# Ledger of designs, part 102: peptides against a protein of PDB entry 6EJA

Target 1, 276 residues: chain A of PDB entry 6EJA
Amino acid sequence: VEYMPANPVRIAFVLVVHGRASRQLQRMFKAIYHKDHFYYIHVDKRSNYLHRQVLQVSRQYSNVRVTPWRMATIWGGASLLSTYLQSMRDLLEMTDWPWDFFINLSAADYPIRTNDQLVAFLSRYRDMNFLKSHGRDNARFIRKQGLDRLFLECDAHMWRLGDRRIPEGIAVDGGSDWFLLNRRFVEYVTFSTDDLVTKMKQFYSYTLLPAESFFHTVLENSPHCDTMVDNNLRITNWNRKLGCKCQYKHIVDWCGCSPNDFKPQDFHRFQQTARP

## One batch from the design tools (peptide; made by RFdiffusion4, then SolubleMPNN)

Design b2_p18_6_s3 (from b2_p18_6, 7 letters changed)
Fold by OpenDDE base, seed 5:
Order: structure tokens, then C-alpha cells, then sequence
Structure b2_p18_6_s3 (fold): chain B 276 residues (1-276), chain A 18 residues (1-18)
């Protein structure tokens, strides 16, 4: 018998979508949709067709909204973090959406638990934040991620401008850019004016793949550091043979990996794989 | 196939020489 929480958490799902992946988005949406949760969708500025489709969906569901602002993001771009941060602010300002957790999703990453399981779990651990770390040598992570390099997103390209230092006293961490953050921490990230948040927002505005490290780093160096759980409860469809070929060298001055979109035939794996 | 998102950074690094 599964735990039934007396006060079940409500989730704000944030979807950042682009291109013409309407079918994939629809599949994702249908898979995660529940009347008790909230869905905030950002459509890339360049994806007008998709935007129109998403708007149509949002008009059909009271708990689905589309960002009134739209950014043009590139793979690895610092603007992705800006998108998340602005979405967080928006969601906090939506007083009619009493969400408890912020969860970002893409077509390449799915929760491995059912809605009931997820809600039960998060309701039990509502004061925790779930970010999966790389779990390896941190110095290597910094080097491989290029965190010690200065990047500038400009003209649809991530320019590597040179070297930089990690701010003194900051313990950098990172890993997955898919996370589950409680409202309290999101509030901190959004509204805190302390040196940590201010400095990290500045630092990561010149960072490649910032979402893979920003929230980890901020959390671990914050007064909320004791709330971190090294797990994001997700499955990501990684195929290194396909996704790690330095395929974005024309967009970013760095080699990177990208996950593959899940296909219908991949969904059965969700039932076969579990992580605590 | 790798099912864990955190493994994605393994293939990252500076661009190879031209």
C-alpha cells in the first residue's frame, strides 16, 4: 500500500521547448498532465508554429500557461538559465498557483515514477531539493564543463572568450540539468540579495550549460545546503555514440553531449528502471 | 544506453584542433 499524503504537494512543471516537436511535446504533456499540478511552458522565440500550438493547449486547461516572454536559446547557452530563473519568478508571482515543487522537463528526460509515487515521495520530502551530481572528480567536472572558462552568448553562438577563476570560497558542483526544487529554495534563488546568489547569477551568465551547475552550486553554498538530495528521480535517454560527437561545435566553442529524445518504444524502460 | 543524466558530461571538453 502506497503512502497517501494528507497534504499532497503540487508541482509546477516547467517545459522549455523549441522547434517543431509538437508530437513529442504532446506526448510529454499527456504523460505528465494532472489536474492538481501546474504547467508553465516556454517556447523558443524562433518557434512560432510550436508557440501557436502550445497556446491552443493552454487555453484548454486552466492549469497550463505559456510564458508571455520568449527567449531565443541555443544549445549550451547561458540564456537557458535565464529562462528558468524568469520562469521561477513568474511562478512565484502567480498567487493562484500554489505549487510546492519546481520540476523542469524536456522530451529527453522523464520522471521514473508515476504521478502518485512522485507526489507521495515529494510530499514526504517536501523540504528537500533533488539535484543529481556528477558523482566524479570535481576538478575534472570543472574542466570538462568549462566552468573555468568564460563564455559569451551572442549572435546565436557561445563564444569562449578566455579563462576565468572560480569565485573564492565557492564550492562548485553540478551534473544533471534536470532537478526538483522546492518552493522555498526557488524563493531564495529568486529573491535573495545575498552575495552568493548575486555573484552566482553573474558568474553563470557567462557559463556554458549553466543549468547543469548553477542550482547545485547555489544550493550547496547557501543556508539551504542541508536540503540537497543527490537524486533527480529521472531517466535520461543517453546514447553517447549519437549524442557525444561534438556535434555542436558550430554553435558553441566547446564539445558537448546531448541526450536523445525518447521514442514511444523507449517508454517501456520506465517500468523496468527504478532509482530510490 | 545510459539512463542517468549526470553521465552526459563525459564527452565534453575543448574543441579539437582544426
Amino acid sequence: as target 1 above (276 residues)
Amino acid sequence: EDLYAYEGHDGRGPLPPP
Scores: peptide ipSAE 0.095, ipTM 0.674, DockQ to the pose 0.700
Fold by OpenDDE base, seed 2:
Structure b2_p18_6_s3 (fold): chain B 276 residues (1-276), chain A 18 residues (1-18)
Amino acid sequence: as target 1 above (276 residues)
Amino acid sequence: EDLYAYEGHDGRGPLPPP
């Protein structure tokens, strides 16, 4: 039914998992697994049981690997970006995994297309990057996101140290921290030594929820800026009434929201197709 | 049309482990 491309893209799925959500992870993994794709899984340093389980899975599938390094990432922590960046570097150094797209996933976000649909779509738009922006007032976004504030991740806490300035000449953007990035852009982010990438890596190492803005900002200010598509092809179990209670103030000197985990009854929605 | 809705700060980073 779906168009079969002559040169189908291969996807590197990066999963950043934590806690005890083994069942949900298993469900998601089964839903997204395909022999032609690659799966790189990071398990939080504090989630040893989950790590053991994931290791067992990785031993069963040649296209599933677990990061040999593990970060202890807190909600909103800058270390999440470090996790993604290191994962990207690792994936680029894996010469035996010829992936074309980088896709991050969690239990809270799910691809809205079938594998065939996703592959067909990305194969057609293999030169594009898919990041969903906030679509609102940028100044408000900056304020609400705390981008004009300096944060330090230390001792399992995001400390707000003070105010900071956004670098001049940089158009800041952001939104969803779930994205689909082509290999070319990932290579740029990983290996470029230009002023943009260097400054942004430094800037976002002291940023709250950096993954929600780093890649957007870098992309839009880079030579690859014309490759952005304002869509991430995601379904999110979002309930702001339940998720926006500033419940993480004990971890972060800021307020934020989080989506709800998917339940089995929610899976019927995963087959819905949306077009960017 | 995607099923993602954004309303300001909606951090979706990993939740702290229990």
Scores: peptide ipSAE 0.026, ipTM 0.615, DockQ to the pose 0.223; fails the geometry check
Fold by OpenDDE base, seed 3:
Structure b2_p18_6_s3 (fold): chain B 276 residues (1-276), chain A 18 residues (1-18)
Amino acid sequence: as target 1 above (276 residues)
Amino acid sequence: EDLYAYEGHDGRGPLPPP
């Protein structure tokens, strides 16, 4: 028998979409839509066709909104973190949307739980934050991510400017850029003026792939460090052969890997990997 | 769970020389 919480959590889903991923977006949206949750969608500034489509969807559902601001983001760009941070602020300022959890999604990942299971789980662990770490050599992670390198996002390119040091006293961590964050932690990240948040925002404004490490690092070094759970409750479609070809060298001064969009034939894996 | 997440990260690094 599935647990039905007396006070079920409500989720703010943030979707960051770009390009011509309308079909994938529709599939994802249909899979995750529920009347009790909220959906906040950012469309890349350059993706006007997609923006029109998303606006059409938002007009059909009262719990779906589109960001009035749009950023031109690039793969690995620091601006992606800015997008998340601004969306978090927006969501916190929406008094008519009483959400309890922040969840980011794209066509590259899929929740492994049904809505009821997810809500039940998060309602039970409403004080926790769910971030998946790389789970291996942290020093290697830092090197491979280029966290010890200074990057500048300018003119749709991530310029590598030189070397830098990891801030002293900070335990750096990272892994998946897909996470489930409770409202309290989002409030902390958004409004805190402590040295940690201030320094990390500055540090990660010059970081490649900042979303893969920022929230992990902030959480683990914050007063909320005991709320971390090493699980993001989703499957991300990683295919090294397809996603790791150094294909981003034209926009980033670094070789990178990216997850692949899920295809219908990939969905069978969800049932196999789903855990209670 | 992210499938092959770390393996993906392992493919990252400095650009090869021209």
Scores: peptide ipSAE 0.151, ipTM 0.731, DockQ to the pose 0.589
Fold by OpenDDE base, seed 4:
Formats: structure tokens, C-alpha cells, sequence
Structure b2_p18_6_s3 (fold): chain B 276 residues (1-276), chain A 18 residues (1-18)
């Protein structure tokens, strides 16, 4: 149910984009742009054309900025987490951008609901963090995610170096790498010097697909654990039969599953997805 | 209550190499 919040939340959208998806990005940007929100865009270091395009956009809108640093991210790379963490720090240091929520997006994302709906919802639950868990057996998740394996990102490849142990006392969780995090939790992740954050940052710097698990794990083991909502407010077109083809073996010493492109005929699935 | 939702692609659940 929508309502008009007295103090509507403002969202920092972090867009991680790469390749030649200029048109897709433009479409997505137009779909999600609002004057009251903030847009921080990271363009892959290798995507110079896209970077130029994004810079042009950023010059047209005062609430759009581009990261002055750029990383060469690969699928499953630990650098993706670094990208998020650095962007979080940047956003927290931008005192002129009073954002309340952090939302990550890619160029292929687009809103299913209106901005008003999103703002109303987040304003109502501004103290919560929205992370979607895998919904599977944790032991199986750990194995399949390779969390008990040590990876090193180097030369545009995720090298599997060997086995490792999950840190003692840590309950590992994960799922979707699309999340909605409130500012308070982002501050905690960014500036906390406690053992949890320190260890997890180190641990996940050698982790495959770290964004799928880092924030889940940190949140659930932190003093903020009671703020977790097992929902990322996203619809993903999952078809494991189509998406699990080990298509990234050339990049990662591991097999992975990827969501499939949405088709117009998939729209009925959106209607069937009940959202509280 | 209807929740806001985005449509997009995310990675999940890598499998051990064969």
C-alpha cells in the first residue's frame, strides 16, 4: 500500500556499468531518474566510450556523478565488492548528498514499480536492510559458491588457489548481489573497525562473487542483524536450465549461474510475484 | 502490500568445476 511519507527517503543509486551498453544505460537511467535521488556511476576501466557517454550525462544533472576511479571488473571478481565498498565510502563523504539508502544497479536493470512506490516503501522501512538469501542449504551454498576456496583476482581472471576455512564464529549467508542497504549499515560497513568487518573485508577480498555474500554475512553477524529483510525487492529471471552453463569458465576457475534476459512473455511472472 | 521491484540480472550460485 502506497502512502505519502512525511520525510521521504532519498536513494543513492550506484550503477556499475561496462561494455557498450550506452543505450541500455540511457533507458534505465531515464526510467529511474528523479531529482530527489542521487546517482553514482562506475564505468569499467576498459569501457572508455561508455565512460565518455556517462560523463556527458553527469554534466547535465547535478545529482549524477561518475567515480573518479575506475576498476576493471570481471564476472565473479572480488573487485566488484571493492567497487561497492569504495563507492559507499565516496557517497558517505559526499556531505552534499544526504542519501538514506544505497541501491546497486546495472545497465540492464529497470524499475518494475514507480518511484513513489519505492520511496514510500523504503520510507516506511527506513531502518531495514533488504538482502535476498539463497534459500538453500547453507552447507551446499558454501560449497557451490566456493566460499571454502581461496580465489585471487589477477589478469582479468579469478584464480582458485586452494582451500580455506570459514572464519570461526561467522555464520555465512548470501544470495542475490542486488540489495538495498540503509545508510546506517553502510556507515558501519565502511567505517567500523571491529573484528567482524575487518575479517570479512579480508576474507571476501579473496572470494568469488563476493557481493552475493559479503553484505549478507556482515549484516547477519553484526549488531545490525535484526534489520535484515530477506527480500531485495527485485525480480530476477531465473531459469537454471538456461543460466547454468559454466559460461564463465574462461574468466573464473569455477562454474556459475546467470539470470536470463527478460522477454515480454515473462511479464506474467512479475504479476505472480507477490510482494508484501 | 505491493513492494517496489527492479528487474535486472544478478549472478548466483556458482558450481564447482566439472
Amino acid sequence: as target 1 above (276 residues)
Amino acid sequence: EDLYAYEGHDGRGPLPPP
Scores: peptide ipSAE 0.028, ipTM 0.558, DockQ to the pose 0.208

Design b2_p18_6_s4 (from b2_p18_6, 7 letters changed)
Fold by OpenDDE base, seed 2:
Structure b2_p18_6_s4 (fold): chain B 276 residues (1-276), chain A 18 residues (1-18)
Amino acid sequence: as target 1 above (276 residues)
Amino acid sequence: EDLYAYEGADGRGPLPPP
């Protein structure tokens, strides 16, 4: 029997979805749904069918809401970070949703713990933030990520405009764009007017795949730096051979990798996966 | 297809253009 905390954390799950894979989303949603948590779903502006489906779901559950605003995001686009940041602000302004953790998910990502395990774990470590770092040479990471390059998202394309400098005094980090952030840190990111947050928001508005690095970098350079845990407690369906072939060159002036969506037959493995 | 828990280095991210 899993330990039941006296004051269990409540999670705001943020789902950023697109396309027509409503069944996939439904499977994911059902797998993670719990009455004590909150679900805030952003549907790509171009995915109207999916939006209609998600709206129907949101009307059936009081703890499920859909963003009233919708962005047209592209793979690797800076707008993804904007989506997260706006979602964070929205969630903080929802006074009727007392969430303690922010967790982003997609169809290609799944928590490796059951709800009870996750809640128990996060309740024990409610003051921590969970971001998985790349674990490699940082200079190589910067080059690989193109952090020293300036990108502009425009006309459904990420244009590489040229070189740029990383702000001095900032220790850049990154890795997974899947994270678990406590409310306190989300509040800091959302409302702080300090130089760090201000500069990083500006910097990462011109960054490729900003969510893979923004929160890591902000956290590690912030007064909250001691709250970082180098783990995101996720499972990802990977096939590097298929997922790393510069398949997005038509969208981004860079190459990248993408995970595969989970299939129904994959879900049974989640409960059997070892804890990190 | 392989399922991975996020262990070690994350495999996602951009690659240098060829």
Scores: peptide ipSAE 0.029, ipTM 0.619, DockQ to the pose 0.332; fails the geometry check
Fold by OpenDDE base, seed 5:
Structure b2_p18_6_s4 (fold): chain B 276 residues (1-276), chain A 18 residues (1-18)
Amino acid sequence: as target 1 above (276 residues)
Amino acid sequence: EDLYAYEGADGRGPLPPP
């Protein structure tokens, strides 16, 4: 039996999907769908078949919407952050969707906890933001992330243009690009005109894998810094031996690492996820 | 009951090009 909060949080799930895996997306959607939550789906501009399929789904459910705008997103592209930021603004402008938390998903994600468990947990910690940090040497992180390099997204490629300096006075952090953000912080990121948010939006528009660092950095340098929890409540099948083969060199002027798909033999690790 | 905690693909920092 799970704890039932008196005022359960409602979640806005933002799904960023691409390709032709319509069946996979449908299966994932059915696994995560609940009438009390909201689903905002962005389909890559190049994935027209998938877009048509997702539109059909959105017409069947009142709490499912598709972005009227579509971006051509690539691995590591700065446009991914733009997608999240615009979706956040859209969601804040939807007065008929009273969501409390923002959670991003892809079609490859797999649910491992019940809705009741997630809602109970987030309802208890509704004032917190969940961002998982890299947990390593920060200088090394900056170098490996290429944060001290200038990138330009153009023609479905991330071009490395040269070197740049980290903004003075900013403590840079990052890690997972999968996060759980409360509405208050999303409002801050979306509507604040302070120097921090303004400069970071500019800085990260030329950043490789910006979603892995933008929200961490903004949060930790903001008045909301005390709300950070170093946990995204997710498990990643991380294996550098398999995932670090410069598999994205054709897309970005950098070698990337990515987690691997979960196999049945990996499922024993599901219970090892620690909650803060 | 629907499941809403997730395991999947996290992003991690790239390596410098050779």
Scores: peptide ipSAE 0.028, ipTM 0.566, DockQ to the pose 0.151; fails the geometry check
Fold by OpenDDE base, seed 4:
Structure b2_p18_6_s4 (fold): chain B 276 residues (1-276), chain A 18 residues (1-18)
Amino acid sequence: as target 1 above (276 residues)
Amino acid sequence: EDLYAYEGADGRGPLPPP
C-alpha cells in the first residue's frame, strides 16, 4: 500500500529542452504530466521549431507555461545556471502556481516510478533538498570540474581564461545537475542578499557545468545545510569508458563525461539506488 | 517503500583536456 499524504506536494517541473526532439519531449511530457503539478518549459533560443511545438502544448494545458525569455545554452555553459535561476524566480513570482518542489528535467528523462510514489515520497520529506554529490575526493572533484579555473561563456563556447581561487570559507561540493529542491530553498537562492548567495552567483557565472555544483555549494554553506539529502532520486547509467570521450571539446575548453543510454541489461541498476 | 526515480542523461565529472 502506497503512502497517501494528506497534503500532497505539488511539483514545478522545469524542462530545459533543445533541438528537434519534439517526439521525445512529447513522450516524456505525457509520462510525467499530472494536473496537480506545474510545468515550466525553456526552449533553447536556437530551437525555434521546438519552441513552436512547445507553445502549442502550453496552450492546451493551464499548468504548462513556456519561458517568455530564451537562452542559447551550450553544454557546460554557465547560461544553464542562469536558466534555472531565472526559472526559479519566475516560478516564485507565479502566485497562481503553489508549487512545493522544483525538479529539473530534460527531454531525455523518463519517470520510472509512479507519480503517486514521487508525491508520497516528497510529501514525507518536503523539508529536504535532494542533491546527489559526486562521491569522490573533493579536491579531485574541484580539479576535474575545473572549479579552480575561470570560464567565460561567449560565442557558444566556454572559454577557459585562467586560474582562480575558491572563495575562502566556502565548502565546495557538487555532483549531478539533476536535483529536487524545495520551495523554501529556492526562495533563499532567489531572494537572499547574503554574502554566500551573492558571491556564489558571481562565482558560478564563470563556472563550467555550474548546475552540477552551484546548488550543492550554496545549500551546504547556507543556513539550510541540514536539509541536504545526498540523493536526486534519479537513475543514471554511468560508464566512464563510454561516457568520457571529450565529446564536447568543440564547445568547452574542457573534457566532459555524460551518462549512457540505458540498455535492458542495465535495468538491474534500478535496484542499486540508495534510498534517502 | 519504493523511491521514485527518473531515467535520464546528465553531465558529470568533466576532465581536464589532455
Scores: peptide ipSAE 0.028, ipTM 0.573, DockQ to the pose 0.201
Fold by OpenDDE base, seed 3:
Structure b2_p18_6_s4 (fold): chain B 276 residues (1-276), chain A 18 residues (1-18)
Amino acid sequence: as target 1 above (276 residues)
Amino acid sequence: EDLYAYEGADGRGPLPPP
C-alpha cells in the first residue's frame, strides 16, 4: 500500500554533468522529471557543448535551472564538494523554489523508486537524511580513501602533499556520494558557523573524493546525528572489475575506483524490481 | 536495497611504484 501524503515533499535534484554525457543526461532527466520538483544542473566549465544543450532544456521548463557559475571539476577533486555546497546555497536562496529534499544524481546512479513511491517515502520520513555508509572497516576506509593524506587540487590535478591527521573528536564515516538530504540539514551545512562545520569544510577542501565522506561525517558528528538513515535509495554499479583500474593516475596521485554507468534497459528493470 | 555493495574504496590506494 502506497502512502499518500497530505503535504507531499518537493525535491531539488542537483545534476553535476560533464563531457559527453548528453545522452545519459537526457535519459536521467526523462526518468526523474516531474512538474512538482526542481532541477538545478551544473555543467563543467570545459563542457561548452553540453552547457548549450542543457540551457536549451532549461528554457523549456520553469522548474529547471542551470548554475550561472561553472567549475572545472576533475575526478576525485575537492571542487566537487564545492560544487555541491554552492548549489545548496543557491537553492536555499531561491525563495520561489520551496524544496524539501536535496538529491544529487548522475548517469552512474539511478533511483530505485518511482516518483510517487519516492515522494511518499520521503514525505513519511521528511525529518531524516539518507546516506549510505561503506559498511566495512572504518580504518580501512580511511586508508583506502586517503583521508589521512593531504591533497591539493591545482591545475586539474590532485596533488598528494603528505600525511595529515584526522581532527580530534571527529568520527569519520563515508561511502556513497549519492545522498538524500532534508532542507533542515542542508541549511545547517550551508549556514552554520559552529566548529564542526567550519573545521570539516576546511579539512575536506584538501580531501580526495570529499563528497563520499563530508556529509556523512558532518551529519554523524552534528546535533542532527539522530536523523541519519543508512540508505540512499539508489542502485549503483560498483563492479570493481570495470571501475577499479587505477585509471585516474594521470589526474590524481592516488589509485581510484568509480561506479559504472547503467544501460538504459537496466534502469527500467530496476524500477520494477528493486526495493530499498 | 542497493544491488551492489559499496566497493569504491576497495581498489583505492597509493600509486604503484614506477
Scores: peptide ipSAE 0.245, ipTM 0.788, DockQ to the pose 0.648

Design b2_p18_8_s1 (from b2_p18_8, 6 letters changed)
Fold by OpenDDE base, seed 4:
Structure b2_p18_8_s1 (fold): chain B 276 residues (1-276), chain A 18 residues (1-18)
Amino acid sequence: as target 1 above (276 residues)
Amino acid sequence: SEWEELLELVKDYPDDFD
């Protein structure tokens, strides 16, 4: 029997989608849709067909909206962080959507737990933020992520301009670009004018793969640092031997690691994570 | 800690851009 919270959390799902994977998106959407949650969908500026499809879906549900603005993003692009930050602001300004948690998803994501399980879990830990760290040497992470490098996003490319210093006094962290953030922390990130948030927004506007590190770094150095949980509640296939290569050299002046696609042989691993 | 036993609720697939 699932625990039924007295005041169940309501989730704002931010979907960042691109390409022509309308069927995949539809499948994922149906799997995660619930009347008590909210869905805010950003479609890449270049994906007009998908945009039309998503608009059709949004017209069918009162709790589904599409961003009126659209960005052209690239893998590792700083614009992805901008997309999340603007989405957060939009969601906070939607007073008719009383959400408690922010969760980002792509069209390739898929839930392995029921909505009731998710809501019950998050309702119990509604004051926490879930960010998965890299779990290795931090200096190595900085190097591999290129955090000590200055990048500029221009013409659908991340240009490496040179070296830079990590801000002094800042504990840099990161790992996954998927996160579960409570409304309170999102409010802080969105509206705070303190030195930390201001400097980090500036710093990460020239950062490769900013979403993998920005929220981690801000959270850990903020007054909300005690709310961090080193878990993003996601199953990700991280095989360094297979995933750490220059897969996106054509659009990024850097080589790094990305999570691998799940394969049929990973099925047993999924089952091992199953709970009664 | 209790956090080490947190549930994994979603599958994460990387998005590639053309």
Scores: peptide ipSAE 0.010, ipTM 0.426, DockQ to the pose 0.028
Fold by OpenDDE base, seed 1:
Structure b2_p18_8_s1 (fold): chain B 276 residues (1-276), chain A 18 residues (1-18)
Amino acid sequence: as target 1 above (276 residues)
Amino acid sequence: SEWEELLELVKDYPDDFD
């Protein structure tokens, strides 16, 4: 039997979607939808068909909204961070949506726990932030992520311009670009005018794959540093046979890994477990 | 412990650098 919290948390799910993954999105949405949560969906500016479909869904549910603004996001692009930050601001300004947690998802994500399990867990740890770290040598991480390199997003491409230095006094960290952030920390990131937030926003405007490191770095160097939990609640489809390849070299002057879309044969991995 | 419970409830995300 699952613990039933007296004051269950409400989740703002931010979905960043693109392309024509309508079926996967529908399945994922069905799996995560609950009347007590909120769903804020950004559709890539270039994905007009998907946008129309998502708009139709949003009209059917009062707790589903679509961003009135749309960005042309690219894999590894700095604009992805901008998308999250703007979404956070929007969600904080929605006074009729009393959410407690921010969770980002893509069409390639799927829940590994039931809603009851997720809510019970987050309600118990509502003061914590969940970001999975790389868990290895930090210097190696910096090099592999290209954090010591300067990038510019222009013409749907991340251009590598040269070398840069990590800001002094900042402990850089990162790992997964999937995170669970409590409202308090989101408020801090959105509205703080301290040097940390200001400098990091500037720094990560020229960063490759910024979402994999920005929130980690800001959190660990902030007054909220003691709220970090080095884990997350996500499942993704990593095809180990494909490995990490330069699949998006035409978009980014760097090599990295991206999760694959789920296929019907992958559903066996989505078995939800009930804890006794 | 509380931390043990946390680890059981939260799944590790795959390492991007495997």
Scores: peptide ipSAE 0.007, ipTM 0.420, DockQ to the pose 0.042
Fold by OpenDDE base, seed 2:
Structure b2_p18_8_s1 (fold): chain B 276 residues (1-276), chain A 18 residues (1-18)
Amino acid sequence: as target 1 above (276 residues)
Amino acid sequence: SEWEELLELVKDYPDDFD
């Protein structure tokens, strides 16, 4: 029997979706839907058919909303971070949605626990933030991620402009672009005017794959650094053979890894990484 | 569906928190 918290946390799920896979999205949504949580869905500006489908879903549920703004997001694009940041602001301004945690989702990842288990766990650790770090050589990570390179998003492409320096006094970190953030930290990221948040927002506006590093770096260098948990409570399908090649060279002037869609045969990966 | 099959597997996964 699972522990039932007296004051269970409520989660704001932010879904960033694109393409035409409406049926897949519907199935996933049905699987993760709960009346006590909130769902905020961003549909890529280019995915009009999917947008219509998602709007239809949002009309059926009072705790489901669609972003009134839509961005054209590319793989590795800085605009993806902007999408999350704007979503965070929107969610904080929704006074009728008292959420406690922010969780981003896509079709390529899934919480590795049931809703009840997730809620129980987060209710116990409601003051913590969950971000998975790379856990390797940080210098190598910086080079691999191109954090010391300047990028510009233009015409659905990330252009490498040249070299840059990482701001002094900042400990850069990163890893997974899937995170679980508590409301307090989201408020800090959204409304703080301190030098850290201001500098990092500017820095990461010219960064490749910014979501893999921005929140890690901000959190670890912030007054909230003691709330860091090196685990995102997720499973991502990383396949180096397929996902870590230069398959997106037409979109970005860099090589990196991207998560792949889950398949039933990938269950063995859950077993390997499921323990928080 | 593919997702349904995966979800069934996840539902039976042991709860290992703490």
Scores: peptide ipSAE 0.000, ipTM 0.335, DockQ to the pose 0.025
Fold by OpenDDE base, seed 5:
Structure b2_p18_8_s1 (fold): chain B 276 residues (1-276), chain A 18 residues (1-18)
Amino acid sequence: as target 1 above (276 residues)
Amino acid sequence: SEWEELLELVKDYPDDFD
């Protein structure tokens, strides 16, 4: 029997989807759907068929909405971060959706744990943010992620323009682009006008794979740094493609890889390590 | 080259747009 909290957290699932895999998305959606959570779906601007299908779903459920805006998001593109940031703003402005946590998903994801387990865990740690770090040498991470390089997203391609410097006084971190963020931190990222948030939004608008590092870096350098847990609680299994194959060289001037090496059993144990 | 600066895992992004 799972622990049932008196005040269970409610989750805003942000789904960023593309292509024509409607059946796969439908399967995933059915697996993660719960009446007490919220689902905000962004469909790539180039995926009109999928968009029509998703709209049909959104009309059937009161807690499912589709973004009225659509971006052309590419692998490693800075536009992916923009998608998340805009989705966060939208979700905060939806006063009729009292969500407590933000979780990002793709159409290829599939839950490996029950909703009750996830809700129970997050309800116990509702004041924490879950971001998995790379766990390697930071200098190597910066180099391999291309954080010291300037990129421009244009014509569905990430163009490498040259070198750049990491902002002074900023401790850069990153790892997985799958995260669980509490509402308070999302509010900070969305509405703060401090130098940290402002500079990082600008910096990461020219970054390759920005979602793997932006939220880590902002959180660790913010007044909310004590809320970080070095675990993203990967609840979906997409460990289907491992290894650095660089299959999409045609859309990126950099072969970036993710240091994320989660195993299904990692989430099963609900292990966490809080970072000061 | 930039292609030599690889980690252990790569994120896949299907290129099957309409």
Scores: peptide ipSAE 0.009, ipTM 0.422, DockQ to the pose 0.135

